# Peptides against a protein of PDB entry 6B4J: the designs that were tried, part 61

Target 1, 315 residues: chain A of PDB entry 6B4J
Amino acid sequence: DITMQWYQQLQDASMQCVLTFEGLTNSKDSQAKKIKMDLQKAATIPVSQISTIAGSKLKEIFDKIHSLLSGKPVQSGGRSVSVTLNPQGLDFVQYKLAEKFVKQGEEEVASHHEAAFPIAVVASGIWELHPRVGDLILAHLHKKCPYSVPFYPTFKEGMALEDYQRMLGYQVKDSKVEQQDNFLKRMSGMIRLYAAIIQLRWPYGNRQEIHPHGLNHGWRWLAQILNMEPLSDVTATLLFDFLEVCGNALMKQYQVQFWKMLILIKEDYFPRIEAITSSGQMGSFIRLKQFLEKCLQHKDIPVPKGFLTSSFWRS

## One batch from the design tools (peptide; made by RFdiffusion4, then SolubleMPNN)

Design b1_p14_7_s1 (from b1_p14_7, 9 letters changed)
Fold by OpenDDE base, seed 4:
Structure b1_p14_7_s1 (fold): chain B 315 residues (1-315), chain A 14 residues (1-14)
Amino acid sequence: as target 1 above (315 residues)
Amino acid sequence: REEYEQYLLTIEVK
């Protein structure tokens, strides 16, 4: 399975990255610890500052992240910080930056869906200039949300239940598994962020270049989801999230082919989702149904709320 | 990467 090979390759690259900067992370030297903390803050704080306020502020954040990744000194916490402060600094920063982007999907986007777009456009732009960051974003995303690949992890003989739950994307703390609603909320945030990344290009980059991970991956994701058996509650939830965020972009890109896919979802895939949907899970199913019916009726998918307009970039 | 891109082109909705 080429999809699983791709998944594993990204995970291996991520693991190798961690091994590469172990010297920095495991150092007991006071100076190394200071550098680590400074680099971690420099990598993550700008991402946390991303907001829907103004395009100019977003550009400042982007420039700061790009400068850091380019080996230039940046101001962080009142100090000048550079990845050149340690031989493993760049690897560490790339890893932590990618991790933070996914975390913002997991937390910020999960709570505020509109936040997907400013985060995604920065992530896309950084990915274009720093492909390794993009690979690490995928690695982190896939690990936390296997449904973004997509695949459904399977229980293997001898596996601990907690490990299986973690593979499915659940958080398990003190032998307590995360509540289903919280789980779905986090998964939704990550899928929405992913759906935003694949359709957005940083407007100040070379837009003539091919998107490093563009809408063709969105088409792939949909095709693979439709070729899989639906998972109770999860499939209906995430399919809605994905289509709400990038359905308009897919419609514009694939036109008639997109509508054929949408009809296929409504006519062939819905019955399969319904068959595995319990009475307590009908909310997600109904939401997806209503969305698709509305889109098919109007022959249009609305631009998602929070989509960045030209006016945003002039602010 | 090339192999993966080729794979993407072969994906069809069943």
Scores: peptide ipSAE 0.027, ipTM 0.676, DockQ to the pose 0.770
Fold by OpenDDE base, seed 2:
Structure b1_p14_7_s1 (fold): chain B 315 residues (1-315), chain A 14 residues (1-14)
Amino acid sequence: as target 1 above (315 residues)
Amino acid sequence: REEYEQYLLTIEVK
């Protein structure tokens, strides 16, 4: 399976990255520890500052992240910080930055769906200039949300139940598994962020270049989902999340082909979802149903709420 | 990478 090979390659690259900066992370030297913390803050704080408030602020954040990744000094915590402070600084920052983007999907977007777009446009722009960050974003995303690949982790003989639950994306703390609603909320946030990334381009970059991870991956994701058996509650939830965020963009890009896929979802795949949906899971099912029916009836997919407009970039 | 890109172009539903 080429998709699984791709998944594994990204995970391997991520693992190798961690090994590369292990000297920095495991150092007991006081100066190295200070540098590590400064770099970690410099990489993550700007991402946490991303908001829907103003385009000008978003540009400032982008420029700061790009400057840091370019080896330029940036101000963080009242200090001048640069990846050149340590030979492993760049690898560490790229990893932590990518991790933070995914974490914002998991937390911020999960709670505020509209936040997907400003985070995604920054991530896309940084990815265009720093491909390794993009690969690491995918690696982090795939590990936390295997459904973003997509694939369904399987229980292997001898595996601990908790480990299996973690592979599925659940958080397990003190032998207590995360509640289903919280799990789905986090997965939704990450899928929505991904759906936003694949369609957005940083407006101040060279938009004539090919998107580093564009809508073709959206088509791939849908195709792969449709070729898999649905999972109870999960498939209905995430399919809706994905289509709500990037359905309009896919419609514009693929036109008739996209509508054929949407019809296939409604007529062929949706009954399979229904067959595995319990009475307690009807909410996600009904939401997907209503979305599909509305889109097919109107022959249109609405622009998602929170989509960045020209007025945003002028603010 | 090229192989994966080629794969993307060949993806069919079902």
Scores: peptide ipSAE 0.029, ipTM 0.701, DockQ to the pose 0.705; fails the geometry check
Fold by OpenDDE base, seed 5:
Structure b1_p14_7_s1 (fold): chain B 315 residues (1-315), chain A 14 residues (1-14)
Amino acid sequence: as target 1 above (315 residues)
Amino acid sequence: REEYEQYLLTIEVK
């Protein structure tokens, strides 16, 4: 279907990107290795420094990333670093930067949900200026979290179990599969980051343009989820994560139509989730239930904790 | 991209 075509197109583009900078990554030359390490640090360290502390610091991080992507020299590890140091430098940096944004979803956001917003606003702003980074973010996100597409990978004849587990988003190391709770935690982080990206705009950019990957994709995601059979524990968890982060934004954007969707979720889709929920998985189910009931009762979806305010940008 | 955007416009909740 068209969704899978889109998924595959992004994966192909990501793969082609890797092939493009293979010379840099596979080089045995000492200078090339040094350049690679410097570029990798320059691309990833600023992302790791993103925090909820101050808007001014966030702007500095954004400017540094943008400068690097624009071919300007930046300071990293006490050295001047530029993508012009190697003909494959830009492709490499774009790929590693996008990868790092997604990693912050599966690590930082997974542990601290409020971290989604400062990371997302930087990612969104960079995406506006550098569309290829955005495509690569999607490619990395989709590969690590197929539920962000969304689709459920299928086991094919002849496939190794470990490969199937990896396709589902599990980490498999030394023939040991990741624990379910850790898996869901990482998936939650990535979904929350995605839900934040689609609703946020960098405040210092040209906001007259349409969001490069905006709330319409949130609507699409919900529609697609509702058209799929629920997956045990996963659907209840990620649907809650998504709605908690971007439900307020979707409510404001789509108004009555969004409430119709929410009612449909509660009355039609929720029983289907219940039917596949075991006694040991009731936690995620109950959390979603209580969230939906509260929102419908109050006719409001709260602004998510950690949402960036004007006061943040003045700090 | 254009094709996908057009597809998005056709997405409806069941």
Scores: peptide ipSAE 0.025, ipTM 0.674, DockQ to the pose 0.744
Fold by OpenDDE base, seed 1:
Parts: C-alpha cells; sequence; structure tokens
Structure b1_p14_7_s1 (fold): chain B 315 residues (1-315), chain A 14 residues (1-14)
C-alpha cells in the first residue's frame, strides 16, 4: 500500500529527527538545557500567538518563525535566540515547531474552528520555505490522527489495549481512556487544520510555485476514505469536518468531478455509514447528511466561516 | 516522492 508506505516513511523521518537532536534533549549540561528551553519557546510561542485579529500581526509572526528557521537571531523571552546556538538546534526547532502546529489543531482549532485558517496559512507558508517542517507536520498529524492519512490502526496480537487505544488517537491517562466526544473533538480540530493547510497559500510568497501539499492531497484523502469501510462515528464526523473546511476549494478545483464524488458519498457511501451508526451516534451522521443535501440542492458549498479575506490582510 | 505524486494523479473513487 503506497499510502502506508508514505505514512511509514514520514514516521521514520520523524523518529530519525528525534534521534538527531537527542544530544540536545538529553544533555545534563546547564547551558544545553537553557538553549533547549530557549529554542523551544522561540519555536512554539509565535505559533500560540496566531490569531484572527489582524493580517499584519500574522505577517510578523510568520517573519519571526521564518527568521528563526533561517538561522537568524530572534527575540524570545527577552533574549536573542538562534538555532546556531547548538549544532542540533535547527532539527530541534523544526520538530518542535511542527509539533506545535499540530497541537494547535488538536487544541485551539478543536475549540474554535475558525482558528484553523490563520494557523494553516502560516503553516503552509512555512512549509513552502521549509519542506522539512512540512514533513514533520504530517508525521505529527498522522501519529495523533491516523484518520488524516487515512487508515485505521489494527489491534495486533500481544498488544496492550491501552496501546491500541493510543494508536487510534485516544488519550489514555491513568488507565482511563478519553471520552469519545473529547476524542472526536480533537480529531476534528486536526482534520480541519489539515483541510485548511492544503488549500491555503501564504500571500506574501511566490504564489506561482506549486503548493507543497495542495488540494490534490485533499482529493486523495477523500478517495481513500470512500474506498475504506466506514468507522462508526469517526467517518461521519471527520468527513463532515473535512468537507466543511475545504469543500468549497475542492469544488472550485475539481468542479464536475467533485460533484460526482459528493453524489457518490450521498448515494453509495451514506448507506454504509448508516449501517454502522448506532442511535447514540446519529448526530454526526445527520449533520453530514444535512450538509451534503444542502450542498447538492444548492449546487454550492459555502465558503467556511473564518476563511481569510482580503480585508484581513489589509488589517 | 515522485512516485507518490504520480500515484496521486491516478487516484480515483472506486
Amino acid sequence: as target 1 above (315 residues)
Amino acid sequence: REEYEQYLLTIEVK
């Protein structure tokens, strides 16, 4: 399976990255510890500052992240910080930055869906300039949300239940598995972030270049989902999240072909989802159904709430 | 990567 090979390659690259900066992370030297902390803050704080308030602020954040990744000193916590402070600094920062983007999907976007767009446009822009960060974003995303690949992890012989639950994306703390609603909320946030990334380009870059991970991956994702057996509650939830965020963009890109896909979902895939949907899970199913029916009826997919407009960039 | 990109172009809903 080519998709699984791709997944594994990204995971391997991520693991190799961790090994590369292990010296920095495991160092007992006080200076190294300080550098690590400073680099981690420099990588993650700007991402946490991303908001829907003003395009100018977003540009400042982008420039700061780009500067850091470019080996330039940046101000963080009242100090001048540079990846050159340690030979493993760049690898560490790239990893932590990518991790933070995914975490913002998991947390911020999960709670505030509109936050997907400003986060995604920065991530996309950084990805364009720093491909390794993009690969690491995917690696983190795929690990936390296998449904973003998509694939469904399988229980293997000898596997602990908790490990299987974690592979599925659940958080397990003190032998207690995360509640389904919280799980789906986090997964939704990550899928929404991904759906935003694949359609957005940083407006101040070379927009003539091909998107490093564009809408063709959205098409792939949908195709893969539709070629898989639906998973109870998960498929209906995430399919809705994905289509709500990037359906308009996919419609514009693929036109008639995309509408054929929507019809296929409604006519062929919905019955399969329904067959595995319990009475307690009908909410997600109904939401997806209503969305698709509305889109098919109006022959339009609305621009998602929070989509960045020209006025945003002039602010 | 190139092989994967080529694969993406062949993706069809079945």
Scores: peptide ipSAE 0.026, ipTM 0.664, DockQ to the pose 0.782

Design b1_p14_7_s2 (from b1_p14_7, 8 letters changed)
Fold by OpenDDE base, seed 2:
Structure b1_p14_7_s2 (fold): chain B 315 residues (1-315), chain A 14 residues (1-14)
Amino acid sequence: as target 1 above (315 residues)
Amino acid sequence: REEYEQYVLSIEVK
């Protein structure tokens, strides 16, 4: 299975990255601990500052992140911080930065869907310049949201229930599993962020180059989902999230091929979703139904709310 | 890269 091999390769790379900077993370030296904390803040704070307010501010954030990854000193917490302060600094920063992007999907986008676009365009731009960050984004995303791969983790003999729940993407704290609504909210945020990343290019980069992880991966994701049995509530929710965010872009890119795919979803796959949908899950089902019907009727998929316009970049 | 794109587009839905 090529998809699972890809998943495993990314997880292995992520694991190796953690091992690489283990010296920095496990150091008891006071100076090393200080450097670690400074680097962690420098990597994560700019991402948390991403907003839909102004393009100029977004550019400043991008430039700061890029500078940090390029080995240049940046100001963070009133101090000059550089990845050159420790031989493991770059690996650590790349890992923490990638982790933070995914966390913003899990938290910020989950609560505010429009936030997907400014976060995604920065992530895409950084990925273009720093491909290792992109691979680590995927690794973090896949680990937290296996449905982004997509695959369904299976219960293995001897596995603890809590571990299985975590593999499915649930948070388990004090032997209490996360509520389904919160789980779906987090998964939705991560899928929406991913759907935004694959279609967006940083406008101040060399846009003539091929997207490092473009819409072809969106097509792959859809194809893989359609080849899997639907999961109750999960499939209807995430399929809607994905199509709402990147359906317009896929339509423009693949045109007739995409419409054939959409018809297939409506006519063949949607009944399979319906068959496993309980009365308490009709909300997600109805939302997907209405979206598909509207798109097919109008022969158009709307530009998603929050999509960055030229006016945003002039602000 | 073009070969990969063609591969992705060739994925069948069953």
Scores: peptide ipSAE 0.047, ipTM 0.744, DockQ to the pose 0.472
Fold by OpenDDE base, seed 4:
Formats: sequence, structure tokens, C-alpha cells
Structure b1_p14_7_s2 (fold): chain B 315 residues (1-315), chain A 14 residues (1-14)
Amino acid sequence: as target 1 above (315 residues)
Amino acid sequence: REEYEQYVLSIEVK
């Protein structure tokens, strides 16, 4: 399976990255610890500062992240910080930065869906300039949300239940699995962030080159989902999230082909979702149903709330 | 990468 090979390759690269900077992370030296903390803050704080307030502020954040990844010194916590402070600094920063982007999907976007767009456009722009960061974003995303690949992890003989739950994307703390609503909320945030990344380009980049991970991956994702058996509550939730965020972009890109796909979802795939939907899960199903019916009726998918306009970039 | 890109473009709903 080519999809699973791709998944595994990204996971292997991520694991190798962790091994590469173990010297920095496991060092007992006081200076190394200081450098680690400074680099971690320099990588993650700018991402946390991303907001929908102004395009100019977003550009400043982007420039700071790009400068850091380019080996230039940046100011962080009142200190000058550079990846050159340690031989493993760049690998560490790339890993932590990618992790933070996904975490913002998991937390910020999960709680505030509109936050997906400013985070995604920065991530896309950084990915264009730093492909390794993009690969690591995918690795982190796939690990936390296997539905972003998509695939459904399977229980293997001898596997601990908690390990299986973690593979499915659940958080397990003190032998207690998270509630389903919290799980779906986190998964939704990550899918929405992904759906935003694949359609957005940093406006101050070249933009002549092909998107490093563009809408063709959105088409792939939809096709793979439709070729899989639906999962109770999960499929209806995430399919809605994905289409709400990138449906308009897919419509514009693929036009008639997209509408054929949407009809296929409504006519062929929807009954399969319904068949596995319990009365307590009808909310997600109905939400998807209403969305699809509205889109098909109007022959239009609305631009998602929070989509960045030209006016945003002039602010 | 090229192989993967071709794969992505070839994916159709069954």
C-alpha cells in the first residue's frame, strides 16, 4: 500500500530526527540545557503568537521563523538565539516547530476554527522554504490523527488496549482515556488545519512553483476516505470539517469533477455513514447532511469563515 | 516523490 508506505516513511524520518538531536535533549550540561530551552522557545512562541488580527503581524512572525530556520540570530526572551549554537540545533528547531504547528491545530483550531487559516498560511509558507519542516508536520499530524492520512489503525493480537487507543489518536492519562467529544474536537482541529494548509500559499513567496502539498492531496484524502468503510461518528465529523474548510477551493480547482465527487458522497457514501450512526451520534451526521444538501441545492460551497482576504494582507 | 505524486493523481473513488 503506497499510502501506508508514505506514512511509514514520514514516521521513520521523524524518529530519525529525534535520534539526531538526542545529544541536545539528553545533555546534563547547563549550557546545553539553556540552549535547548532557548531554541524551543524561539521555535514555538512565534507560532503561538499567530492571530487573525493583522497581515503585517503575521508577516513579522513568518519572517522570524524563517530567519531562525535560516541560521540567523533572532530575539527570543530577551536573548539572541540561533540554531548555530548547537550542531543539533536546526534539527531540533525543525522538529519542535512542526510539532507546534500540529499542536495549534489540536488546541487552538479545535477551539477556534477560524484560527486555522493564519496558522496554515504560515505553515504553508515555511513548508515551501523548508521542506523538512513540512515532512515533520505531516509526521506529527499523521501520528496524532491517523484519519489525516487517512487510515484506521487496527488492533493487533497481544496489543495493550491503551496502546491501541493511543494509535487511534486518543489521549490516555493515568489509564483513563479521553472523552469522545474531546477526542473528536482535537481531531477536527487537526483536519481543519490540514485542509487549510493544502489550499493556502504564502502571498510573499514565489508562488510560481507548485504547492509543496497542495489541493491534489485534498482530492487524494477525499478519494481515500470514500474508499474506506466509514467509522462511527469520526467519518461524518471529519468529512464535514474537511469540506467546510477546503470544499470551496476544491470546487474551484476541480469544478465538474468535484461536483461528481460531492454527488457520490451524498448518494453512495452517505447511506453507509447512516447505517453505522447511532441515535446519540446523529448530530454529526445531520450536520454533514445539511451541508451537502445545501451545497448541492445552491451549486456552491461557501468560502469558509476566517478565510484570509486581500484586505487582511493590507492590514 | 514523483511516484507518489502520480499515485495521488491516479486515486479514484471505487
Scores: peptide ipSAE 0.030, ipTM 0.689, DockQ to the pose 0.775
Fold by OpenDDE base, seed 5:
Structure b1_p14_7_s2 (fold): chain B 315 residues (1-315), chain A 14 residues (1-14)
Amino acid sequence: as target 1 above (315 residues)
Amino acid sequence: REEYEQYVLSIEVK
């Protein structure tokens, strides 16, 4: 399976990255610890500052991240910080930055869906300039949300239940598994972030080049989902999330072919979702149903709320 | 990577 090979390659690359900077992370030296913390803050704080407030502020954040990744000194916590402070500094920063982007999907986007767009446009722009960060974003995303690949992890003989739950994307703390609603909320955030990344380009970059991970991956994702058996509650939830965020972009890109896919979803795949939906899970199902029906009736998919406009970039 | 890209482009919805 080529999809699983791709998944595994990304995970392997991520693991190799961790091994590369292990010296920095495991050091007991006071100076090394200080450098690690400074680099971690420099990589993650700018991402946490991303907001829908002003395009100019977003540009400042982007420039700071790009400067850091380019080996230039940046100000963080009142200190000058550079990846050149340690031989493993760049690898560490790339990894932590990618991790933080995915975490913002998991946390911020999960709670505020409109936050997907400013986070995604920065991530996309950084990915264009720093492909390794993009690969690491995918690796982190895939590990936390296997449905973003998509695939459904399988229980293997001898596997602990908790490990299986973690593979499915659940958080397990003190032998307590995360509640289903919280799980779905986090998965939704990550899928929405992904759906935003694949359609957005940083407006101050070289837009003549092909998107490093563009809408063709959105088409792939939908095709793969349709070729899989639906999963109770998960499929209806994430399919809605994905279509709400990038459906308009896919419609514009693929036009008639996309509408054929949407009809296929409504007529063929939707009954399969219904068949596995319990009475307690009807909320996600109904939401998807209403969305599909409205889109087909109006022959349009609305631009998602929070989509960045020209006025945003002038602010 | 190239093989995967070709795969993605070849995917059609049936």
Scores: peptide ipSAE 0.034, ipTM 0.737, DockQ to the pose 0.745
Fold by OpenDDE base, seed 3:
Structure b1_p14_7_s2 (fold): chain B 315 residues (1-315), chain A 14 residues (1-14)
Amino acid sequence: as target 1 above (315 residues)
Amino acid sequence: REEYEQYVLSIEVK
């Protein structure tokens, strides 16, 4: 399966990246530890500062991240920081930056759905200039949310239950698996971030170039989901999240073909979701139902709340 | 990568 091959290749690349900067991360030298911490902060703090407040601030954050990745010194924590401070500095920063983007999906977007767009547009712009960061974003995303691939991890003989739960994307702490609502919330955030990334382009870049990971991957994701058996609660939740965020963009891009897919979802796939939906999971089911019905009725998918407008970029 | 991109574009719902 080529999708699984792609998944594995990204995971392998990510693992190799970790091995590459192992010297930096495992160093007991005080200076190396300081450099590591400075680089980690320089890579992650700007991402955490991304907000919906002003486009000008977002540009400043983007420029700072790009400068760091370009080997230029940046100010972080009152200090001048550069990836050139250590031979593994660039690999480390790329990895940590990618990790942080996904983490913002997992945390910030999960709690505030509108945050997906400013985070995604920065991620997309950085990905365009730094493809390796994009690959690492996918690797982190796929590992934390296999449904973003999508695939459903299977229990293998001899596998510990906790390990299987982690493979499914659950957090397991002290032999306690996270609650389903928290799990879905995190997965939703990551899917929403992904759905935003694939449709957004950094407005100050060369937009004539092909998106490094564009809407065609959105089509792929939907097609693959529809060709899979639905998973209880998960499929209804994430399908809604995905369509709410990028449905409008997919509609504009694929037009009639997208509507055919939406009809297929409503008429053929939705009953399969219903068949596996328990009474306690009706919330996600109903939400998806209402969304599909509304879209089909109005022959339109609304622009998602939080979508960045021209006024945002003028602020 | 190119092969994968072509695959992505070829995916149809069955």
Scores: peptide ipSAE 0.031, ipTM 0.707, DockQ to the pose 0.793

Design b1_p14_7_s3 (from b1_p14_7, 9 letters changed)
Fold by OpenDDE base, seed 2:
Structure b1_p14_7_s3 (fold): chain B 315 residues (1-315), chain A 14 residues (1-14)
Amino acid sequence: as target 1 above (315 residues)
Amino acid sequence: REEYEQYILSIEVK
């Protein structure tokens, strides 16, 4: 399976990255520990500062991240920090930065859907300049949200239930599995972030170049989902999240072809979702239904709330 | 790249 091969390749690359900077992370040397912490803060704090407030502030954050990845010194925590402070510094920063982008999907976007767009446009821009960061974003995303690949992890003989639950994307702490609503909320955030990344380009870059991970991957994702059996509550939730965020962009890009897919979703796939939907899960089902019906009726998918406008970039 | 795009778009929905 090509999709699973791609998934595994990204996971392997991520694992190799961790092994590469293991010397830095496991060092007992006081100076190395200090460098590690400084680099970790320099990589993650700018991402946490991303907001919907002003385009100028977003540009400053982007420039800081790009400078750090380019081997230039940046100010962090009142100190000058550079990836050149340690031979494993660049790999470590790329990994932690990518991890933080996905965490923002998991946490910030999960709670505030509009936050997907400013985070995504920075991630896309950084990905364009630093492809390794993009691959690591995918690796982190796929591991936390297998539905972003998409695939459904299967229970294997001899596997502990908790490990299986973690593979499905659930958090398990002290032998207690995460509540379904919290699980879906986190998954939604990550899917929405992904849907935003594949359609956005950093406006101050060379936009004539091909998107490093563009809307064609959105089409692939939809096609793969439709070729899989729906999961209770999960499929209806994430399909809605995905289409709400990138449906307009896909419509513009693929036009009639996209509408054919949308009709197929409504007429053929939706009944399969209905068949596995319990009375307690009707909320996500109804939401998807209403969205599809409205889009098909109006022959339009609305621009998602929070989409970055020209006025944002002038602020 | 164009071949890859065509491949993705050719994925059959069943």
Scores: peptide ipSAE 0.035, ipTM 0.726, DockQ to the pose 0.491
Fold by OpenDDE base, seed 3:
Structure b1_p14_7_s3 (fold): chain B 315 residues (1-315), chain A 14 residues (1-14)
Amino acid sequence: as target 1 above (315 residues)
Amino acid sequence: REEYEQYILSIEVK
């Protein structure tokens, strides 16, 4: 399976990255600990500061992240911080930065869907300049949300139930599995972030280059989903999330081909979703149904709420 | 239509 090979390659790369900076993370030296914390803050705080308020502030955040990744000193917590402070500093920062982007999908976007766009445009821009960060974003995303690959993890013989639940993306704390609604909320956030990343380009970069992980991956994702048996509640939820965020972009890019795919989803795949949908899961099902019907009826997919406009960048 | 559907389902671009 080509998809699974890709998944595994990214996971392996991520694991290797962790091993590379293990010296920094496991050091008991006071100076090393300080450096680690400073680097971690420098990598993550700017991402947490991303907001929908002003484009100028977003640019400042982007520039700061890029500067950090470029080996330049940046101000963080009132101190000058640089990845050059430790030999493993760059790898560590790239990993933590990528992790933080995914966490923002998991948390911020999950709670505020519109936040997907400013986060995604920064992530996309950074990915363009720092491909390794992009790979690590995918690795973190895939690990937390296997449905972003997409694939459905399977229970293996001898596996603990909790481990299987974690593989599925559930949080398990104190032997208590996450509630389904919370699980889906987090998954939705990550899928929405991903859907935003694949369609957005940093406006101040070299847009003549191809997107490092563009809409073709959106097409792939949809195709792969359609080639899989639907998963109860999950497929309906995430398919809606994905289409709501990037459907307009896909429509513009693929035009007639996209509409054919959408018809296929409605006519052939949707009944399969219905067949596995219980009465308690009708919410996601109905939402997807209404979305598909509306889009097909109007022959249009609306621009998603929160999409960044020219006025945003002038602010 | 069937051919196109099969085409769509076969697409995987990385």
Scores: peptide ipSAE 0.039, ipTM 0.718, DockQ to the pose 0.116
Fold by OpenDDE base, seed 4:
Structure b1_p14_7_s3 (fold): chain B 315 residues (1-315), chain A 14 residues (1-14)
Amino acid sequence: as target 1 above (315 residues)
Amino acid sequence: REEYEQYILSIEVK
């Protein structure tokens, strides 16, 4: 399975990255600890500052992240910080930065869907300039949300239930699994972030080049989902999330082919989702149904709320 | 990467 090979390759690369900077993370030296903390803050704080307020502020954040990844000193916490402070600094920063982008998906975007777009455009732009960060974003995303690949992890003989739950993307703390609503909320945030990344390009980059991970991956994702058995509540939820965020872009890109896919979803895939939907899960199903019916009726998918306009970039 | 790209292009909705 080429999809699983791709998944595993990204996970292996992520694991190798962690091993590479173990010296920095496991050091008991006071200076090394200080450097680690400074680098971690320098990598993550700018991402947390991303907002929908102004394009100029977003550019400043992007420039700061890019400078850091380029080996230039940046100001963080009142200190000059550079990845050159430690031989493992760049690997560490790339890993932590990628991790933070995904965390913003599962936290910020989960709570505020519109936040997906400013985060995604920065992530896309950084990915274009720093492909390794992009690979690590995918690795973190896939690990936390296997549905972003997509695949459904399977229970293997001898596996602990908690480990299986974690593989499915659930958080398990003190032998207590998170509530389904919280799980779906986090998954939704990550899918929405992913759907935004694949359609957005940093406007100040070389847009003549192919998107590092563009809309063709959105088409792939949909195709793969439709070729899989639906999962109760999860499929309806995430399919809606994806289409709400990326549907307009897919429509513009694939035109007639997109509408054929949408009809296929409505006519062939919906009955399969319905068959596994319990009465308590009808909310997600109904939401998806209404969305598709509206889109098919109007022959249009609305631009998602929070989509960045030219006006945003002039602010 | 090339293999992955070819895979993406080959994916059909069933």
Scores: peptide ipSAE 0.034, ipTM 0.723, DockQ to the pose 0.797
Fold by OpenDDE base, seed 1:
Structure b1_p14_7_s3 (fold): chain B 315 residues (1-315), chain A 14 residues (1-14)
Amino acid sequence: as target 1 above (315 residues)
Amino acid sequence: REEYEQYILSIEVK
């Protein structure tokens, strides 16, 4: 399976990255520890500062991240920080930055769906300039949300239940598995972030270049989901999240072909979702149903709430 | 990468 090969390749690359900077992370040297912390803060704090407030502030954040990744010194925590402070500094920063983007998906976007767009546009722009960061974003995303690939992890012989639950994306702490609602909330945030990334381009870059991970991956994701058996509650939830965020963009890009897919979802795939939906899971099912019916009726998919407009970039 | 991109473009809903 080519999709699983791609998944594994990204995971392997991520693991190799961790091994590359292991010297920095495992060092007992006080200076190395200081550098590690400074680099970690420099990589992650700007991402946490991303907001929907002003385009000018977003540009400043982008420039700071790009400068850091380019080997230039940046101010962080009152100190000048550079990836050149340690031979493993760049690898470490790329990894932590990518991790932070995904974390903003599962935390910030999960709670505030509109936050997907400013985070995604920065991530997309950085990805264009730093492809390795993009690959690491995918690796982190896929590991935390296998449904973003998509695939459903299977229980293997000899596997502990907790490990299986973690593979499915659940958090397990002190032998207690995460509640389903919290799980779905986090998964939703990550899917929404992904759906935003694949459609957005940094406006101050060379827009003539091909998107490094564009809407064609959105098409792929939908096609693969439809060719898989639905998973109870999960499929209905994430399919809605995905379509709400990038449905408009997909409609514009693929036009008639997209509508054919949407009809297929409604007529062929939706009954399969219904068949596995329990009475307690009707919320996500109904939400997806209403969305599909509305879109098909109006022959339009609305621009998602929080989509960045020209006025945002002039602020 | 090129092979994967071609694969993506070939995916059809069945």
Scores: peptide ipSAE 0.029, ipTM 0.688, DockQ to the pose 0.828

